Peptides against a protein of PDB entry 6B9H. Designs and how they scored, part 127

Target 1, 151 residues: chain A of PDB entry 6B9H
Amino acid sequence: AELCESLLTWIQTFNVDAPCQTVEDLTNGVVMAQVLQKIDPAYFDENWLNRIKTEVGDNWRLKISNLKKILKGILDYNHEILGQQINDFTLPDVNLIGEHSDAAELGRMLQLILGCAVNCEQKQEYIQAIMMMEESVQHVVMTAIQELMSK

## One batch from the design tools (peptide; made by RFdiffusion4, then SolubleMPNN)

Design b2_p28_3_s2 (from b2_p28_3, 14 letters changed)
Fold by OpenDDE base, seed 2:
Order: sequence, then structure tokens, then C-alpha cells
Structure b2_p28_3_s2 (fold): chain B 151 residues (1-151), chain A 28 residues (1-28)
Amino acid sequence: as target 1 above (151 residues)
Amino acid sequence: MEELQKKKEETQKLIAEFEQYVQEKLQQ
């Protein structure tokens, strides 16, 4: 999906330790967890990160377990820290991500992480970084932000 | 060709609006 590919490119700018070259690389949630820690290390601290299993392999049940924890973390962060600035969306289906590597659902989950970045304490730096991305990627990312914040 | 041109114009409009938004927020 176009959304997933553009947001994968965006995720790669975080330079996390885990592999993040393909959609499949993101399905275990490890990259997403490391990205969230970079966004707000005080909230997504080491204790939170330690809840995410790092050696999952192809076990889709463990992937789903990680993804559920990450989704909960995102939603809690939005409520507790960001003050629910993101509109109510249909939640990504983490079962489809974990079991089938569904790119459309993964794109929606990455969009929620994008929402965290553009509303966090360092939002200005992340927004500026988006402005420096390739134009075709910018279009998709900016559209995704507008969708998140439109009233 | 007409559809491609429309897409290009919409993209440029979106980028311009976002850049304006960013500049306003960076001043705060």
C-alpha cells in the first residue's frame, strides 16, 4: 500500500537498531517500539520497551502480542500525554499485521506513530524532518497527518 | 495527462499549506 511504503521510508529516518527495510521487518513490532522510545523516552521508557519480545521469528502469535502492547501504548500516550489530539479512527487490525503482514493495516498503525511524532514535545523537529523528505513521500505523510487531525 | 496535472497541483497545494503550518508553529 502507498501509505505503508511512504511511512516505512519515514520510519527508516529514525535509524533504530532493528532491521526496517521491508514490511515484514515491521510486523513483529520491535522497530515500532524502538521508534516510540525515540519519540518519547520518558513515557516509552526501558521498562515499557522490555515488555516487547525481541526474538520473535516468524511466530505470528508473538507478533500479535507485541503489536497489541504497542497499540495500547500509542492509545494510552495519546490519551495521557497528548490530550487526545488525534481523531478517533478505526483501529488497525494487529491480527492481520501479525498473521498476514497486511500492508494496509500496518500503514494505519504507522500513521498512529506519525501522530505521536507530530504531537510530542519534539514535534517541531519531526515536522521539519518531514519537510526535507522526497516530495512524493511528503505528499502521503502530510495527507496522513491531515487525516489524523481534521475535525 | 489531465489527471496527472491535477494530482501535481493538489500535491503542491498540500505542501504549501503544510509549510505554512510548520512556520507558524515554529514561531511559537
Scores: peptide ipSAE 0.038, ipTM 0.551, DockQ to the pose 0.037
Fold by OpenDDE base, seed 3:
Structure b2_p28_3_s2 (fold): chain B 151 residues (1-151), chain A 28 residues (1-28)
Amino acid sequence: as target 1 above (151 residues)
Amino acid sequence: MEELQKKKEETQKLIAEFEQYVQEKLQQ
């Protein structure tokens, strides 16, 4: 999906330790967790990160477990820190991400992380970084931001 | 709340700056 591909490119700008070159690389949630820690290390601290299993391999059950923890973390962060309410009916299906590497659902998950970045204390820096990306990627990412802010 | 509204307004300002940036590139 166009959204997933563009947001994968955006995720790569964080230069996290875990591999993040393909859609499959993101399905275990480890990259997502490391990105969230960079966005707000005070909230997504070492105690939170230690709850995410790193030795997952192809075990889709462990992937789903990680993704559920990450999704909960994002929702809690939005409610407790960002002061925003997210519609639960539009949430990504983490089962489809973990078991089938569903790009559309993964795109929705990455969009939630994008929402954290553009609403956090360092939001201006993240917007500026997006403005330096390739134009086609910029368009998709900024459209995704506009969608989030209009909800 | 007021703080959330301020954050939204700041984000919209940044989006507007981005849109202007893209428009300038399209006309080059």
Scores: peptide ipSAE 0.042, ipTM 0.588, DockQ to the pose 0.557
Fold by OpenDDE base, seed 5:
Structure b2_p28_3_s2 (fold): chain B 151 residues (1-151), chain A 28 residues (1-28)
Amino acid sequence: as target 1 above (151 residues)
Amino acid sequence: MEELQKKKEETQKLIAEFEQYVQEKLQQ
C-alpha cells in the first residue's frame, strides 16, 4: 500500500532503537510505541511504554495485544492532550495488522501516529522534517494529514 | 475551548505552509 510505504519511510526518520526496515517490523507495535514516546515523552512515558511487550517474535496474539494498547493510547492522547482534532471515525483493524501484516490497515495506524506528530507541542518541527523528505513521500504524507484534519 | 481552537488554527497554518512548499517544489 502506498500509504504504508510512505509512512514507513516517515517512521524511519525517528531513528528508534527497534528494527524498522520492513512492514513486518512494525506489526508488533514496538516501533510505534517508541515513536510515540519520542513525540510526547511526558504522556507516553516509561510506565506507558513498559506495558508494550517486547520480544514478541511471530506471536500474532501478542502483536494484537500491543497494537490495541497503542491504539488506545493514541485515542486517549487525542482526547486528553490534542483536543480531539484528529478525525478518527475510521480506525485501523489491529487484528489484520497483527495476524496478517495487512499493509493497508498498518498504514491507517501510522496515519494516526502522524496525526499525533502534527498536532503535538513540537508540531512545527515534525512538519518541517516532512518537508525535507523525498517528494513522492511528501505527497502521500501531506494527503494523509489533510484527511486527518478534514471535517 | 478557545485554546483548542487556536491549536487547530496553528495546525492548519502548518499544513498550508507544507502544501505551499510542495507546490513550489513541483513547479521546479
Scores: peptide ipSAE 0.048, ipTM 0.589, DockQ to the pose 0.827
Fold by OpenDDE base, seed 1:
Parts: sequence; C-alpha cells; structure tokens
Structure b2_p28_3_s2 (fold): chain B 151 residues (1-151), chain A 28 residues (1-28)
Amino acid sequence: as target 1 above (151 residues)
Amino acid sequence: MEELQKKKEETQKLIAEFEQYVQEKLQQ
C-alpha cells in the first residue's frame, strides 16, 4: 500500500534503535512504541515502553498483544492529552498486522501515530520535518494528515 | 543561486500554508 510505504519512510526519520527497514520489522510494534516515546516521552515513558515485549520473533500472538497495547496507548493519548483532536474514523485491524503483516492495516496504524506527531507538543517541528521529505512521500503524508483532521 | 532562493521561498510558503491548515482544523 502506498500509505504504508510512505509512512514507513516517515517512521525511519525517527532513528529508533529497533530495526525498521521493512514492513515486517514494524509488525511486532517495537518500532512503533519507540517512535511514540520520542513523540511524547512524558506520556509514553519508560514504564509504558517496558510493557511492550521485545524480541518476539515470529510469534504472531505476541505481536498482536503488543499492537493492542500500542493502539490502546494511542487512543488513550488522544483522549487524555490531545483532547480528541484526531478522529478515529477507522481503527486498524491489529490481528491482520500481527498475523499476516497486512500493509493496508499497518498503514492505518502508522497514520494514527502520524496523528500523534502532528498534534503533540512538538507538532510544528514534525510538520516542518515532513515538508522537507521527498515530494511524493510528502504528498502522501500530508494527505494522510488531512484525512485525520477532516474525517 | 536565484533558483535556489526561489525554491526555498516556495518551500517556506508551503510550510506556512500547511501549518495554518492544521491549526485551523485543530481549532474545530
């Protein structure tokens, strides 16, 4: 999916410790969790991050467990910190991500993380960083943001 | 050099427009 591809490129700009070169690398949620911690380390603190299991290998059940925790974290963040500024129009199916590495559903998950970035304390810095990305990727990311804000 | 400056200015305008758009949506 074009959305997933572009958002993977965006995720890579965070320079997290976990491998994040492929779609499969994102399916265990570890990269996502580390990105969220960078977005808001006061909310997604070390205690929160420690709830995400690392080194799960190909265990899709553990992947799904991590992804459910991350999704809950994002939704709680939107409610508690962002004041519901992002519309949760279509939630990703984390089962399809964990078990089948579904790129479309992964794209939806990454889009929610994108929503956190453009609504967090450092929202302006993240917006500026997006504007410096390659044009085709930038367009997809911007469209994804607009979708979150208008739907 | 003029082309580089023009590109920079266009980029900054685009950033400002997008930031304004986001802020307007956040206020709704």
Scores: peptide ipSAE 0.034, ipTM 0.538, DockQ to the pose 0.070

Design b2_p28_3_s3 (from b2_p28_3, 13 letters changed)
Fold by OpenDDE base, seed 2:
Structure b2_p28_3_s3 (fold): chain B 151 residues (1-151), chain A 28 residues (1-28)
Amino acid sequence: as target 1 above (151 residues)
Amino acid sequence: MEELEKNKKETQELIQEFEEFVQKKLAE
């Protein structure tokens, strides 16, 4: 829960259009997709974003569908653009996120997005932004980054 | 390959600076 809450705070710094105040707000993947577009709009372009259903409500099947697309996008981005510079470890269970709003698995998903941010073209700006966050959040985020980058 | 290694090194350096920053804050 600590990872998820800290990364939720981090996600909120992106100021995306979709509501992102609660864990539940993230479970449909719309916020995550919009964040990814901000990270790399050339890769996560409008065509990619349009594949994510926005009118999901509480339909967990649609949530899972979106989350699967987003996870695939992250993995493809890591391979095609980032050159596998972040380690592939245990992947988040998107079923648990979509159906049960599992905070631990959501945290893992957000961690992958964090990996995209700290390895993208704007990595310096994102890292500097993290350095300006509240110290307790910084610790969690930093640990998450270290885990991603460690061999 | 050269570009990937350069990017990796740059990221690692930034992470190191971040770690040092956090440790500095903890010491205050």
Scores: peptide ipSAE 0.042, ipTM 0.585, DockQ to the pose 0.925
Fold by OpenDDE base, seed 3:
Structure b2_p28_3_s3 (fold): chain B 151 residues (1-151), chain A 28 residues (1-28)
Amino acid sequence: as target 1 above (151 residues)
Amino acid sequence: MEELEKNKKETQELIQEFEEFVQKKLAE
């Protein structure tokens, strides 16, 4: 999926410790959790991060468990910190991500993380970083942001 | 909330600058 591919490239700019070269690398949620901690380390602190299992391997049940915790964290962050409501009917299906590595649903999950970045205290820095990316990636990411802002 | 509206406005202004940047690149 075009959305997932572009947002994977965006995620790679965070330079997290966990491997993040492929779609499969993102399915256990560890990269996502580390990215969220960079976005807001006061909210996504060490106690929150420690709830995410790191030694998951190919266990799709553990992947789904991690992804559910991350999704919950994103929703709580949007409600408590960003003051925004997200429609549950448009949320990504974390079961498809964990069990089948579904790129479309993964793209939707990464879009929610993008929403956190462009609405956080350091939003200007994240938007400026996107402006320095390859043009095709910029287009997809910008469209994804515009979709978020219209909701 | 007023604070949310301010944040949204600021983000939209940044997106507008981004769009203008992209259009400039496409024109080159």
Scores: peptide ipSAE 0.033, ipTM 0.578, DockQ to the pose 0.703
Fold by OpenDDE base, seed 1:
Structure b2_p28_3_s3 (fold): chain B 151 residues (1-151), chain A 28 residues (1-28)
Amino acid sequence: as target 1 above (151 residues)
Amino acid sequence: MEELEKNKKETQELIQEFEEFVQKKLAE
């Protein structure tokens, strides 16, 4: 999906250690977890990150387990830190992401991470970084932000 | 609660600036 493709490009700007070149690279949640740690290392600290298994290969059950932990982390972060500034209804189906690499659901997952970035302590820096991206990507990201804030 | 409202307002202002910037660029 276009949302997933644009947000993958956005995710790549974080320059995390885990491979993040393809949609499949994101399905195990490791990249997402590392991105969240960059967004707020005090909340998504090493103890939290260590709960995410890194050597999952093609094991969809382990992928889903990671993704569930990440989704919970995002929701808890939204409630505890962001003050529920992001509407968390219509949650991504992590089962479809883990088992089938569903791009649409992955896009929704990445959108939640986008919500964390544009509402975190360093929100201005992340927004400015988005403003420097390709215009086509900016449009999709902007629309995604608008959707998050309008719910 | 007041701090959360301030943060929300700040975020909305930044988003507004972003939207205006993107719309300007897309119109070129």
Scores: peptide ipSAE 0.042, ipTM 0.582, DockQ to the pose 0.914
Fold by OpenDDE base, seed 5:
Structure b2_p28_3_s3 (fold): chain B 151 residues (1-151), chain A 28 residues (1-28)
Amino acid sequence: as target 1 above (151 residues)
Amino acid sequence: MEELEKNKKETQELIQEFEEFVQKKLAE
């Protein structure tokens, strides 16, 4: 999906330790967790990150388990820290992400992470970084942000 | 080429709208 591909490009700007070159690389949640820690290391601290299993392989059940934890973390962060700035009425189906690498649902998950970035304490820096991206990617990313905060 | 120009214009308009949106949010 266009959303997923653009947000994958955005995710790659974080330069996390885990591989993040393909959609499949994101399905175990490890990259997402590392990105969230960069966004807010005080909230997504080492204790939180340690709950995400890093040795998942192709086990889709473990992927789903990780993704559920990450989704919960995002929602809790939105409620506790961001003050419900993100409209989360449309949640990604983490089962489809984990088992089938569903790009559309993965895009929705990454969109939530995008929402965290543009609403966190360092929101200005992340917004500026987005504004420096290639225009076609910017278009998709910015549309995704507006969707999260305007509905 | 024409399609590219149209897409570019559309993107630029979106960026402008987004910038205005962001400034509003940052002012809150």
Scores: peptide ipSAE 0.031, ipTM 0.556, DockQ to the pose 0.035

Design b2_p28_3_s4 (from b2_p28_3, 13 letters changed)
Fold by OpenDDE base, seed 3:
Structure b2_p28_3_s4 (fold): chain B 151 residues (1-151), chain A 28 residues (1-28)
Amino acid sequence: as target 1 above (151 residues)
Amino acid sequence: MEELEKQKEETKKLIAEFEKYVEEKLKK
């Protein structure tokens, strides 16, 4: 999906330790967790990160478990820190991400992380970084931001 | 909350700056 591909490119700008070159690399949630820690290390601290299993391999059950923890973390962060409510009916299906590497659902998951970045304390810096990306990626990412801010 | 509204307005301004940036590129 176009959204997933563009947001994968955006995720790569964080230069996390975990591999993040393909859609499959993101399905275990480890990259997502490391990105969230960079966005707000006070909230997504080492104790939170340690709850995410790193030795997952191809075990889709462990992937789903990680993704559920990450999704909960994002929702809690939005409620407790960002002061925003997210419609549960529009949430990504983490089962499809973990078991089938569903790009559309993964795109929705990454969009939620994008929402954290553009509403956090360092939001201006993240938006400026997006403005330096390739134009086609910029368009998709900024459209995704506009969608989030209109909800 | 008032603080949340301020954050939204700041983000809106940044988006507007981006849109202007893209418009300038399209004219070149």
Scores: peptide ipSAE 0.034, ipTM 0.573, DockQ to the pose 0.578
Fold by OpenDDE base, seed 1:
Structure b2_p28_3_s4 (fold): chain B 151 residues (1-151), chain A 28 residues (1-28)
Amino acid sequence: as target 1 above (151 residues)
Amino acid sequence: MEELEKQKEETKKLIAEFEKYVEEKLKK
């Protein structure tokens, strides 16, 4: 999916410790969790990050467990910190991500993380960073932001 | 609530700036 491809490129700009070169690399949620910690380390602190299991291999059940925790974290962050500024009516199917590496659903998950970035304390810095990305990626990211903020 | 409204307004301004920037680049 075009959304997933562009947002994967965006995720790679965070330079997290976990491998993040392929869609499969994102399916265990570890990269996502590390990105969220960079976005807001006060909320997604070390205690929160430690709840995400690392090195789950190909165990899709453990992947889904991680993804559910991450999704809950995003939704709680949106409610408690962001004040419901993003549209979360269409939630990603984390089962399809964990079990089948579904790119479309993964794209939706990454889009929610994008929503966190453009509404967090450092929102201006993240938007400026997006402005420096390749133009085709910028367009997809822009469209994704528009969708999130339109309710 | 007032602070939240200010944050929303700031975010919308940033998004508008971003959209304008990208739109201009895509016209090339």
Scores: peptide ipSAE 0.048, ipTM 0.570, DockQ to the pose 0.895
Fold by OpenDDE base, seed 2:
Structure b2_p28_3_s4 (fold): chain B 151 residues (1-151), chain A 28 residues (1-28)
Amino acid sequence: as target 1 above (151 residues)
Amino acid sequence: MEELEKQKEETKKLIAEFEKYVEEKLKK
């Protein structure tokens, strides 16, 4: 999916330790968890990160478990820290991500992380970085942000 | 080429709108 591919490119700018070159690399949630820690290390601290299993392999049940924890973390962050500025209008189906590597649903998950970045304490820096991205990727990312703004 | 130009214009509008939104939020 176009959204997923563009947001994958955006995710790669965080330079996390976990592999993040393909859609499959994101399905276990480890990259997403590390990105969230970079966005707000006070909230997504080591205790939170330790809840995410790092050696999952191809076990889709463990992937789903991680993804559920991450989704909950994002939603809690929106309510507790961001003051519910982002509506969970369409939640990603983490079962489809974990079991089938569904790119469309993964795109929705990454869009929620994008929402965290553009509303966090360092929001201005993340927004500036997005505005400096390659034009085709920038278009998709900005459209995704506009969708979040309209809800 | 026409579609590409249209896309660029739409992107500029989205960026401008978002920048305005962010400026308002950052002031608070």
Scores: peptide ipSAE 0.054, ipTM 0.591, DockQ to the pose 0.037
Fold by OpenDDE base, seed 5:
Structure b2_p28_3_s4 (fold): chain B 151 residues (1-151), chain A 28 residues (1-28)
Amino acid sequence: as target 1 above (151 residues)
Amino acid sequence: MEELEKQKEETKKLIAEFEKYVEEKLKK
């Protein structure tokens, strides 16, 4: 999926500790959790991060468990901190991500994280970082942001 | 609530700036 591929590239700019080279690397949620902590470490603090299981392997049930926690965290963050500025009408199916590595649904999850970045306290820095990426990636990311902010 | 509206406006401005930037790059 074009969205997932572009957002994977975007995720890689965060330089997290967990492997994040492939779509499969993102399916356990560890990278996503680390990215969220970078976006807002006061909200996604160590206590929150510790709820995400790191040694998941190929256990898709554990992946789904992590992904559910992350999705909840994103939604709570949007409500409590961002003032519900993100359109969350269509939520990703974390079951498809965890069990089947569904790229389309993963793209939707990463899009929500993108929404957190462009609405957080350091939103300007993240927007500027996006402006420095490859043109083809920028286009997809821009479209994704537009969709999130649309009413 | 007023602060939230301000934040939304700031986000829109950033998005507009980004869109303009990308548009300019795509024309080249």
Scores: peptide ipSAE 0.049, ipTM 0.580, DockQ to the pose 0.839

Design b2_p28_4_s1 (from b2_p28_4, 17 letters changed)
Fold by OpenDDE base, seed 1:
Structure b2_p28_4_s1 (fold): chain B 151 residues (1-151), chain A 28 residues (1-28)
Amino acid sequence: as target 1 above (151 residues)
Amino acid sequence: SMQKEIEETKKLLQEFIDKVQKKLEEKK
C-alpha cells in the first residue's frame, strides 16, 4: 500500500534502535513504540515502553498483544494530551497486522502515529522534517494529515 | 522543472500546515 510505504520511509527518519527496513519489521510494534517514545518521552516513558515485549519473533499472538497496547497508548495520548485533535475514523485492525502483516492496516496504524507527531509539543520540528522529504512522500503524508484532521 | 515542482509542493504543504495550526489554536 502506498500509504504504508510512504509512512515507513517517514518512520525510518526517527533512527530508532529496532530494525525498521521492511513492513514485517514493524508488525511486532517495537519500532512503533520506540518512535512514540521519541515523540513524547514524558508520556511514552520507560515504564510504558517496557510493557512492549521485544523478543517476539514470528509469534503473531505476541505481536497482536503489543499492537493492542500501542493502539491504546495512541488513543489515550490523543485524549489525554492532544485534546482529541485526531479524528477517530476507521481504526486499524491490529489482528490483521500481527497475523498477516497487512500493509493497509499497518498504514492506518502509522497514520495515527503521524497524528501524534504533528500534534505533539515538538510538532513544528516534525512538520519541518516532513517538508524536507521526497516530494512523493510529502504528498502522501500531507494527504494522511488531511484525513486525520477532517471532521 | 522537477525542482520547481518540489518547491511548489513544499509551498502547498506549508500553507496546509498553517491552516491546520490555526485550527488547532482555535480549539484551545
Scores: peptide ipSAE 0.022, ipTM 0.511, DockQ to the pose 0.039
Fold by OpenDDE base, seed 5:
Structure b2_p28_4_s1 (fold): chain B 151 residues (1-151), chain A 28 residues (1-28)
Amino acid sequence: as target 1 above (151 residues)
Amino acid sequence: SMQKEIEETKKLLQEFIDKVQKKLEEKK
């Protein structure tokens, strides 16, 4: 999916420790968790990150478990810190991500993380980073942000 | 030119970002 591909490119700009070259690399949630920690290390602290299992392999049940924790973290962050700026009426299906590597649902998950980045304390820095991306990627990211803020 | 197209894209993006930031502030 175009959304997932563009947001994968965006995720790669964070230069996290975990591999993040393919869609499959994102399905266990480890990259997502590390990105969230970079976005707000005070909230997504080491204690939070330690709840995400890193030795997952191809175990889709463990992937889903991680993804559920991450989704909960994002929703709690939005409520407790961001003041419910993200429209979350359509949540990603983490089962499809974990079991089938569904790119569309993964795109929705990454979109929520994008919402965290553009609303966090360092939002201006992340916005500037988006402005430096390739034009086609910028367009998709901009559209994704607009959708998050739609009434 | 390529440079002109890039500058136009950056301008549009900046305008969009400004709009987004305004809406974010209104939600608070």
Scores: peptide ipSAE 0.022, ipTM 0.505, DockQ to the pose 0.040; fails the geometry check
Fold by OpenDDE base, seed 4:
Structure b2_p28_4_s1 (fold): chain B 151 residues (1-151), chain A 28 residues (1-28)
Amino acid sequence: as target 1 above (151 residues)
Amino acid sequence: SMQKEIEETKKLLQEFIDKVQKKLEEKK
């Protein structure tokens, strides 16, 4: 999906330790967890990160377990730190991400992480980083932000 | 031209970013 591809490019700008070159690389949640830690290391601390199982390989059950923890973390972060409830939008289906590498659902997951970045303490830095991306990618990312802010 | 298109895109993006930032500030 276009959203997933553009947000994958955005995710790559974080330069996390875990491989993040393909959609498949994101399905185990490790990259997403590391990105969230960069966004807010005080909230997504080492204790939180340690709940995410690494080296899960192709075990989709472990992927789903990780993704559920990450989704919960994102929702809790939005409620507890960002002070905003998740608007009436469809949450990503982590089962489809973990079991089938569903790009559309993964895109929605990454969009939630994007929401964390553009609302966090360092929001200006992340917005500036988006300004440096390719225009075609910027368009998709900004549209995604607009959806988050308008719904 | 390509340069003109880039400038227009940057302008629109900046305007959008400013709008988003304003909304974020209003929420706080």
Scores: peptide ipSAE 0.021, ipTM 0.496, DockQ to the pose 0.072
Fold by OpenDDE base, seed 3:
Structure b2_p28_4_s1 (fold): chain B 151 residues (1-151), chain A 28 residues (1-28)
Amino acid sequence: as target 1 above (151 residues)
Amino acid sequence: SMQKEIEETKKLLQEFIDKVQKKLEEKK
């Protein structure tokens, strides 16, 4: 999916320790957790990060477990820190991400992380970083932001 | 020129960003 591809490129700009070259690399949630820690290390601190299993291999059950924790973290962050309410009917299906590497659902998950970045204390820095990306990626990311703002 | 097109695109993106930021402030 175009959304997933563009947001994968965006995720790569965070320069996290975990490999993040492919869609499959994101399905265990480790990259996403590390990105969230960069966005707000006070909230997504080391104690929170330690709840995410790092050595899951191809175990889709462990992937799903990680993804559920991450999704909960995002929702809690939006509620407690960002003061926003997310409609749960539009939430990504983490089962499809973990078991089938579903790109469409992964794109929706990454979009939620994008929402955290563009609403956090350092939102201006992340927006400026997007302005430095390739034009086609910028377009998709900006459209994704607009969609978030419409909710 | 390509450079002029890039600058125009950046201008449009900045206008969009400003619009988004305004909406964020309205939702506070």
Scores: peptide ipSAE 0.020, ipTM 0.491, DockQ to the pose 0.073

